# Ledger of designs, part 214: peptides against a protein of PDB entry 4Z63

Target 1, 334 residues: chain A of PDB entry 4Z63
Amino acid sequence: LCLGMNDLTGNIPEDLFHLKRLNLLGIQENRLSGSLSREIRNLSSLVRLDVSWNLFSGEIPDVFDELPQLKFFLGQTNGFIGGIPKSLANSPSLNLLNLRNNSLSGRLMLNCTAMIALNSLDLGTNRFNGRLPENLPDCKRLKNVNLARNTFHGQVPESFKNFESLSYFSLSNSSLANISSALGILQHCKNLTTLVLTLNFHGEALPDDSSLHFEKLKVLVVANCRLTGSMPRWLSSSNELQLLDLSWNRLTGAIPSWIGDFKALFYLDLSNNSFTGEIPKSLTKLESLTSRNISVNEPSPDFPFFMKRNESARALQYNQIFGFPPTIELGHNN

## One batch from the design tools (peptide; made by RFdiffusion4, then SolubleMPNN)

Design b2_p22_8_s2 (from b2_p22_8 with E4K M10Q T14E E15G Y20T)
Fold by OpenDDE base, seed 4:
Structure b2_p22_8_s2 (fold): chain B 334 residues (1-334), chain A 22 residues (1-22)
Amino acid sequence: as target 1 above (334 residues)
Amino acid sequence: SELKEKFPDQVNLEGSSWITTE
């Protein structure tokens, strides 16, 4: 049953929960309000539930133990409060959980040992507090993780050295500290291709440790952190780099010539720093901007990107990395 | 919050900006 993108109001009719053979319920992008009924438990054949972009409120019902076939739960952009229900946090069938842009709170806890099928987790823009869950690497299939804009004070857990499944990771604006530790840990994530750390590590030094290595890194965004230091030499070994944003920091020194050696680099923003010297001539030789067609069919994160001009300005949304125009931005340096 | 809105991909042609996810 697909009823998305309408102007439906009120709550879900009770009789809908009698549909025992229903595999897909999509009611996204409506004006549905009230609590999400616990009677969804009656939809025992449900594989996909999409209630996103509504006006639902209250706690998410703890009935997911009665939904043994549920693979996809999309509830982003609602007014849900409370925590992740225990049955949801223990779901062995769930592949994708998207609860972005809600009012969920408390400590984030998932039973990753039980969540054997979880591939994508989006909990961005909630009110989770405490520390990042140390057991996330136990979610052995978890590739896509957005935890941005939560109150995860502290450091990246040491256990994330073992996060082998991690490919796309966003922790933007989550009050994280110790960038040196974070990068030192995350370099061990062998499948990590996208790392977004914007609005963290305020005023820290960007490490220039030559022992750091991100083999598969394609997207690195560490903007608006007031980071000190210079262009990190370890980044030169990330040969697959496609997008680099280090804007709105306090980085100094010269822009190194090796920045032009990235064959796939199509987006570079080093603006609003304190770089000095000449613009490297090697930037004029970037193959992605001259002769090479970048494959537009490369996998992208499930979470959206936003381009912001300031904290209060309307953000532009990009759903894919290749939605960004080819860019070299070096403005506002001295 | 401005991040609550879903927009199609749009090119920002004006001013200084940075990328974030939330």
Scores: peptide ipSAE 0.342, ipTM 0.734, DockQ to the pose 0.236; fails the geometry check
Fold by OpenDDE base, seed 1:
Structure b2_p22_8_s2 (fold): chain B 334 residues (1-334), chain A 22 residues (1-22)
Amino acid sequence: as target 1 above (334 residues)
Amino acid sequence: SELKEKFPDQVNLEGSSWITTE
């Protein structure tokens, strides 16, 4: 049953939950309100539940143990409160959980040992507090992780050295500290292609440790951290780099010539720093900006990107990395 | 958190921006 993208209001009729053979329930992008009924437990054949972009409130019902075939739960952009229900946090069938842009709170706890099928987790823009869950690497198929804009504190857990499945990781605006430790840990994530750390590590020094290596890194965003230091030499070894945003920091020194050696680099923002010297001539030879044949068929994160002008301004949303226009931004340096 | 509006991908022609998630 697909009723998405309408102007439906009120609650879900209770009789809908008598549809025992229903595999797909999509009611996204409506104005449905109230609590999500516990009677969803009756939809025992449910594979996909999409209630996203509604006005649902209250706690998410703890009935996911009665949904053994549920692979996709999309609940982003609602008013859900409380925690992740225990049955959801233990779901062995769930592949994708998207609860971004809600009001979920408490400590983030997932039983990753039980969640054997989880490959995408989006909990961005919630009210989770405490520290990052150390056991996330135990989710052996977890590829996409968005935990941005939560009230996390402290450092990236040491256990994330073992996060082999991790490909796309966003921790933007989560009050993280110790960028040196974070990068030192995350470099061990051999499949990591996208790393977004914007609005963390306030006032720290960007490490220039030549021992750091991110082999498969395509997207690095560490903007608006007030970071000190220079362009990190270790980044020059990330030959697949496509997008780099280090804007709104306090980085100094010259822009190195190796920045133009990235064959796939199509988006570069180093604006609002304290870089000096000349613009590297190598930037004029970036193949991605000179060639018409850019392969756009690359996997992107499941979580959206946002381009902000300031903290209070309306953000522009980008759902695909290649949605960003080819850009070289070097403005507002001295 | 406050509910965000859904917007399609669009080109930002304005300077002085940064990328984030959420």
Scores: peptide ipSAE 0.345, ipTM 0.740, DockQ to the pose 0.256
Fold by OpenDDE base, seed 5:
Structure b2_p22_8_s2 (fold): chain B 334 residues (1-334), chain A 22 residues (1-22)
Amino acid sequence: as target 1 above (334 residues)
Amino acid sequence: SELKEKFPDQVNLEGSSWITTE
């Protein structure tokens, strides 16, 4: 049953929950309000539940133990409060959980040993607090993780060295500290292609440790951290780099010539730093900017990107990396 | 919150911005 993208109001009719053979319920992009009914438990054949972009409130019902076939739960952009229900945090069938842009709170707890099918997790823009859950690497299929815009004070857990499934990771604006430790840990994530750390590590030094290596890194965003230091030499070994944003930091020194050696680099923002010297001639020869053959079919994170001009400005949304225009931004440097 | 609204994909050509995910 697909009723998305309408102007439906009120709550879900109770009789809808009598549809025991229903595999898909999509009621996204409406004006549905009130609590999400516990009677969802009656939809025992449900594979996909999409209630996103509504006005739902209250706690998410703890009934997911009665939904053994549920693979997809999309609840982003609602008013949900409380935590992740225990039955949801233990779901062995769930592949994708999206609860971005809600009011969920408390400590983030997932039973990753039970969540054997979880491959995508989006909990961005909530009110989770405490530390990052150390057991996330136990989610052996977890590829896409957005935990941005929560209050995860502290450091990236050491256990994330073992996060082999991790490919797309966002921790933007989560009050993280110790960038040296974070990069030192995350370099062990051999499948990591996208790393977004914007608005963390306030005033720290960007490490220039030649021992750091990100083999498959395609997207690195560490903007607006007030980071000190220079262009890190370790980044030159990330031959697959496509997008680099280090804007709005306090980086100094010259822009190195190796920045133009990235064959796939189509987006470079080094603006609003303290770089000096000449623009490397190699930047004028970037193949991605001279050839129109940007591979549009590359894997992208499930979470959206946002371009912001200031803290109060409305964000521009990009659902895919290829949505960014080919860019070289070197403005507002010395 | 600014992110509570639905935004279509947009192209920003004005520069002087940074990328984030939330």
Scores: peptide ipSAE 0.315, ipTM 0.713, DockQ to the pose 0.250
Fold by OpenDDE base, seed 3:
Structure b2_p22_8_s2 (fold): chain B 334 residues (1-334), chain A 22 residues (1-22)
Amino acid sequence: as target 1 above (334 residues)
Amino acid sequence: SELKEKFPDQVNLEGSSWITTE
């Protein structure tokens, strides 16, 4: 049953939850309000539940133990409060959980040893607090993780060295500290292609440790951190780099010539730093800007990107990396 | 917040910007 993208109001009729054979319930992008009924438990054949972009409130019902076939739960952009229900945090069937842009709070806890099928987790823009859950690497299929815009104080857990499944990771605006430790840990994530760390590590030094290596890194965004230091030499070994945003930092020194050696680099933002010297001539030879043969069909993060011109400005949403225009931004440097 | 609104993909050609998620 797909009723998404309408102007439906009120609550879900209780009789709808008598549909025992229902595999898909999509009621997204409406004006449905009230609590999400616990009677969802009656939908024992449910594979996909999409209640996103509504006005639901209250706690998410703890009924997911009665939904043994549920693979997809999309609840983004609602008013849900409380924590992740225990049955949801222990779901062995769940592949994708998207609860971004809610009001969920408390310590983030998932039983990753039970969540054997979880491959995508989006909890961005919530009210989770405390530390990042150390056991996330135990979710052995977890590829896409958005935990941005929560209050995860402290450092990236050491256990994330073992996060082999991790490919797309966003921790932007989460009050994280110690960028040196974070990068030192995350370099061990051999499948990591997208790393977004914007609005963290306030005033720290961007490490220039030549021992750091991100072999498969395609997207690196570490903007608006007030980072000191220079363009990191270790980044030159990330031959697959497509998008680099280090804007709104306090980086100094020259822009190195190797920045023009990235064959797939189509988006470069080094603006609002303190770079000096000449613009590398190698930037004029970026193949991606002369002949864009970049496959638009490459795997991308499930979470959206946002481009902001300032903290108070309305953000532009980009759902795909290649939605960004080919860009070289070097403005507002010394 | 502004992130509670759904926006289509748009091209920003104006001024200095930075990328974030959420």
Scores: peptide ipSAE 0.358, ipTM 0.742, DockQ to the pose 0.252

Design b2_p22_8_s3 (from b2_p22_8 with M10K N12D T14E E15N Y20T)
Fold by OpenDDE base, seed 1:
Structure b2_p22_8_s3 (fold): chain B 334 residues (1-334), chain A 22 residues (1-22)
Amino acid sequence: as target 1 above (334 residues)
Amino acid sequence: SELEEKFPDKVDLENSSWITTE
């Protein structure tokens, strides 16, 4: 049943939950309000539940143990409060959980040993507090992780060295500290292609450790951190780099010539730093900007990107990396 | 949370902006 993208109001009729053969319930992009009914438990054949972009409130019902076929739960952009229900945090069937832009709170706890099918987790823009869950690497299929805009204080856990499944990771605006430790840990994520760390590590030094290596890194965003240092030499080994944003830092020195050697680099923002010297001639030879045939069919994170001028400004949303226009931004450097 | 408006992908860049997630 697909009723998305309407102007439906009120609660979900309880009689809808009598549809025991229902595999897909999509009621997204409406004005549905109230609590999400516990009677969802009656939808024992449910594979996909999409309640996103509504006005739902209260706690998410703890009934996911009665939904043995549920693979997709989309609840983003609601007013949900409380924690992740225990049955949801233990779901062996769940492939994708999207609860971004809610009011979920407390410590983030997932039973990753039980969540054997989880491949995408989006919990961005919530009120989770404490530390990043050390057991996330135990989610052996977890590829896409958005934990941005939560109150995760401290450092990236050492256990994330073992996060082999991790491909897309967003931790932007989460009050993280110790960028050197974070990069030193995350370099061990052999499948990591997208790393977003914007609005963390305030005033720290960007490490220039030549021992750091991100082999498959395509997207690196570490903007607005007030980072000191220079363009990191270790980044030159990330030959697949497509998008780099280091804007709004305090980086100094020259823009190195190797920045133009990235064959796939189509988006570069180094603006609002303190870079000096000449613009590397190699930037004028970027194949991605000269060739029209960039393969646009690359995997992208499931979480959205936002381009902002300030925290209060209306952001531009980008759902795919290749949604960004080909860009070289070097402004506001001196 | 604040309810966000859904926007399609834009191709216009704002001057002096940065990329974030959330």
Scores: peptide ipSAE 0.314, ipTM 0.710, DockQ to the pose 0.252
Fold by OpenDDE base, seed 2:
Structure b2_p22_8_s3 (fold): chain B 334 residues (1-334), chain A 22 residues (1-22)
Amino acid sequence: as target 1 above (334 residues)
Amino acid sequence: SELEEKFPDKVDLENSSWITTE
């Protein structure tokens, strides 16, 4: 049953929960309010639940043990409070959990050893606190992780060295510290292609350690961190780099010529830094900017990207990396 | 949290911007 993208108000009629054969319930993009009914447990055949973009409030009901077929739960952009229900945090069937932009709080706890099917997790823009869950690497299929805009104080856990399934990772604006440790750990994530670390590590030095290597890195965003240092030499080995945003830092020195050697680099933002010297001639010869064939069909993160003007401004949303226009931004350097 | 406005993908980059996922 798909009732999304309407102006429906109030609660879900209880009689809807009598549909025991229902595989898909989509009521997204409405004005539905109140608590999500516990009677959702009666939808024992449910595979997909989409309640996103509503006015739901209260705690998410702890009924996911009664939903053994549930693969997709989309609840982003609601007013949900509390934690992730125990039954949801232990769901062996769940492939995708999206609870971005809610008011979920407390410590983030997932039983990753039970969540054997989880491949996508979006918990961005919540009120989770404490530390990053050290056991996330135990979610052996977890590929896409957005934990942005939570209050995860401290460092990236050492256990993330073993996060082999991780491909797309955002921790933007999560109060993280120690960029050197974070990069030193995350370099071991051999499948990592997208790394977003914007609004962390405030005032730290961007490590220029030649021992760092991100072989498959396509997207690196470390913007607005006030990072000091220079263009990191270790990045020159990331030959698949497509998008680099290091804007709004305090990076100094020259823009190195090797930045123009990235054949796939179509988006470069080094703006609002303190770079000096000449613009490398190699940048004027970037193949990606001269070739019309940007492969739009590459795998992308499940989480959206946002181009923010400032902390209070409306962001431009980009659902795919290739939604960004080919860009070289070097403005506001001195 | 505050309800976010849904925006379509836009091509226009503005000056003094940065990328995030929030």
Scores: peptide ipSAE 0.364, ipTM 0.736, DockQ to the pose 0.234; fails the geometry check
Fold by OpenDDE base, seed 5:
Structure b2_p22_8_s3 (fold): chain B 334 residues (1-334), chain A 22 residues (1-22)
Amino acid sequence: as target 1 above (334 residues)
Amino acid sequence: SELEEKFPDKVDLENSSWITTE
């Protein structure tokens, strides 16, 4: 049953939950309000539940143990409060959980040993606090992780060295400290292609350690951190780099010539830094900007990107990396 | 939660912005 993209109001009729053969319930993009009914438990054949972009409130019901076939739960952009229900945090069937832009709070706890099918997790823009969960690497299929705009004080856990499934990771604006430790840990994530660390590590030095290596890194965003230092030499070994945003830092020195050697680099933002010297001539030879054939079919994160101008401004949403226009931004380097 | 209004994919990269996933 698909009722998305309407102006439906009120709550879900309780009789809807008598549909025991229902595999898909999509009621997204409405004005549905109140609590999400516990009677969802009666939908024993449910594979996909989409309640996103509504006015739901209260706690998410702890009934996911009665939903053995549930693979997709989308609840982003609601007013949900409390934690992740225990049955949801232990779901062996769940492939995708999206609860971005809610009011969920407390410590983030997932039973990754039980969540054997979890591939995508978006919990961005919530009120989770404490530390990053050390057991996330135990989610052996977890590829996409957005934990942005939560209050995860401290450092990236050492256990994330073993996060082999991790491909797309965002921790933007999560009160993280120690960029040297974070990069030193995350370099061990052999499948990591996208790393977003914007609005963390305030005023720290960007490490220039030649021992750092990100083999498969395609997207690196470390914007608005007030980072000191220079363009890191270790980045020159990330031959697949497509997007680099280091804007709004305090980086100094010359822009190195190797920045133009990235064949796939189509988006470069080094603006609002303190770079000096000449623009490298190699930037004029970027194949991605001269050739029309950027392979549009590369895998993108499941979570959206946002282009923000300030903390209070409405952000532009980009659902795919290739939604960004080819860009070289070097402005405001005085 | 800030109820983010659905913004269409706007291509307008204005100057002085940064990328995030918030």
Scores: peptide ipSAE 0.346, ipTM 0.732, DockQ to the pose 0.225
Fold by OpenDDE base, seed 3:
Structure b2_p22_8_s3 (fold): chain B 334 residues (1-334), chain A 22 residues (1-22)
Amino acid sequence: as target 1 above (334 residues)
Amino acid sequence: SELEEKFPDKVDLENSSWITTE
């Protein structure tokens, strides 16, 4: 049953939950309100539940043990409160969980040893607090992780050295500290291609440790951290780099010539820093901007980017990395 | 959190949003 993208209001009719053979329920992008009924437990054949972009409130019902076939739960942009229900946090069938932009709170706890199928997790823009869950690497298929805009005070857990499945990771605006430790840990994530760390590490020094290496890094965003230091030399070894945003920091020194050696680099934002010297001539010769059509068929994160340049501006949504226009932003330096 | 305004061209993508914030 697909009823998404309408102007439906009120509650879900209770009789809908009698549809025991229903595999797909999509009611996203409506004005449905109230609590999500616990009677969703009656939908025992449910594979996909999309209730996103509604006006749902209250706690998410703890009935996911009665949904043994549920692979996709999309509940983003609602008013859900409380925590992740225990049955959801233990779901062996769940592939994708999206609860972005809710009011979920408390400590984030997932039973990753039980969540054997989880490959995509979006819990961004919630009210989770405490520490990052150390056991996330136990989710052996977890590839896409967005935990942005939560209050995960402290450091990236040491256990994330073993997060081999991790490919796309955002911790933007999560009150993280110790960028040196974070990068030192995350460099061990061999499949990491996208790393977003914007609005963390306030006033710290961007490490220039030559021992750091991100071999498969395509997207690095560490904007608006007030980071000190210079362009990090270790980044020059990330030959697959496509997008670099280090804007709104306090980075100094010259823009190094090796930045023009990135064959796939099509988006560069170094604006609002304190860089000095000349613009490297190599930047004017970026292959991606001069001769090469970058292949649009590359794997992207399972979720769009939101670009917010100004606090007062509406965020722009980019569903894929190649949705960003080819950009070189070097403005507002000195 | 507050409900976000829908983007006009929002295709119902199964996928969440990554935030690049400046």
Scores: peptide ipSAE 0.383, ipTM 0.697, DockQ to the pose 0.072; fails the geometry check

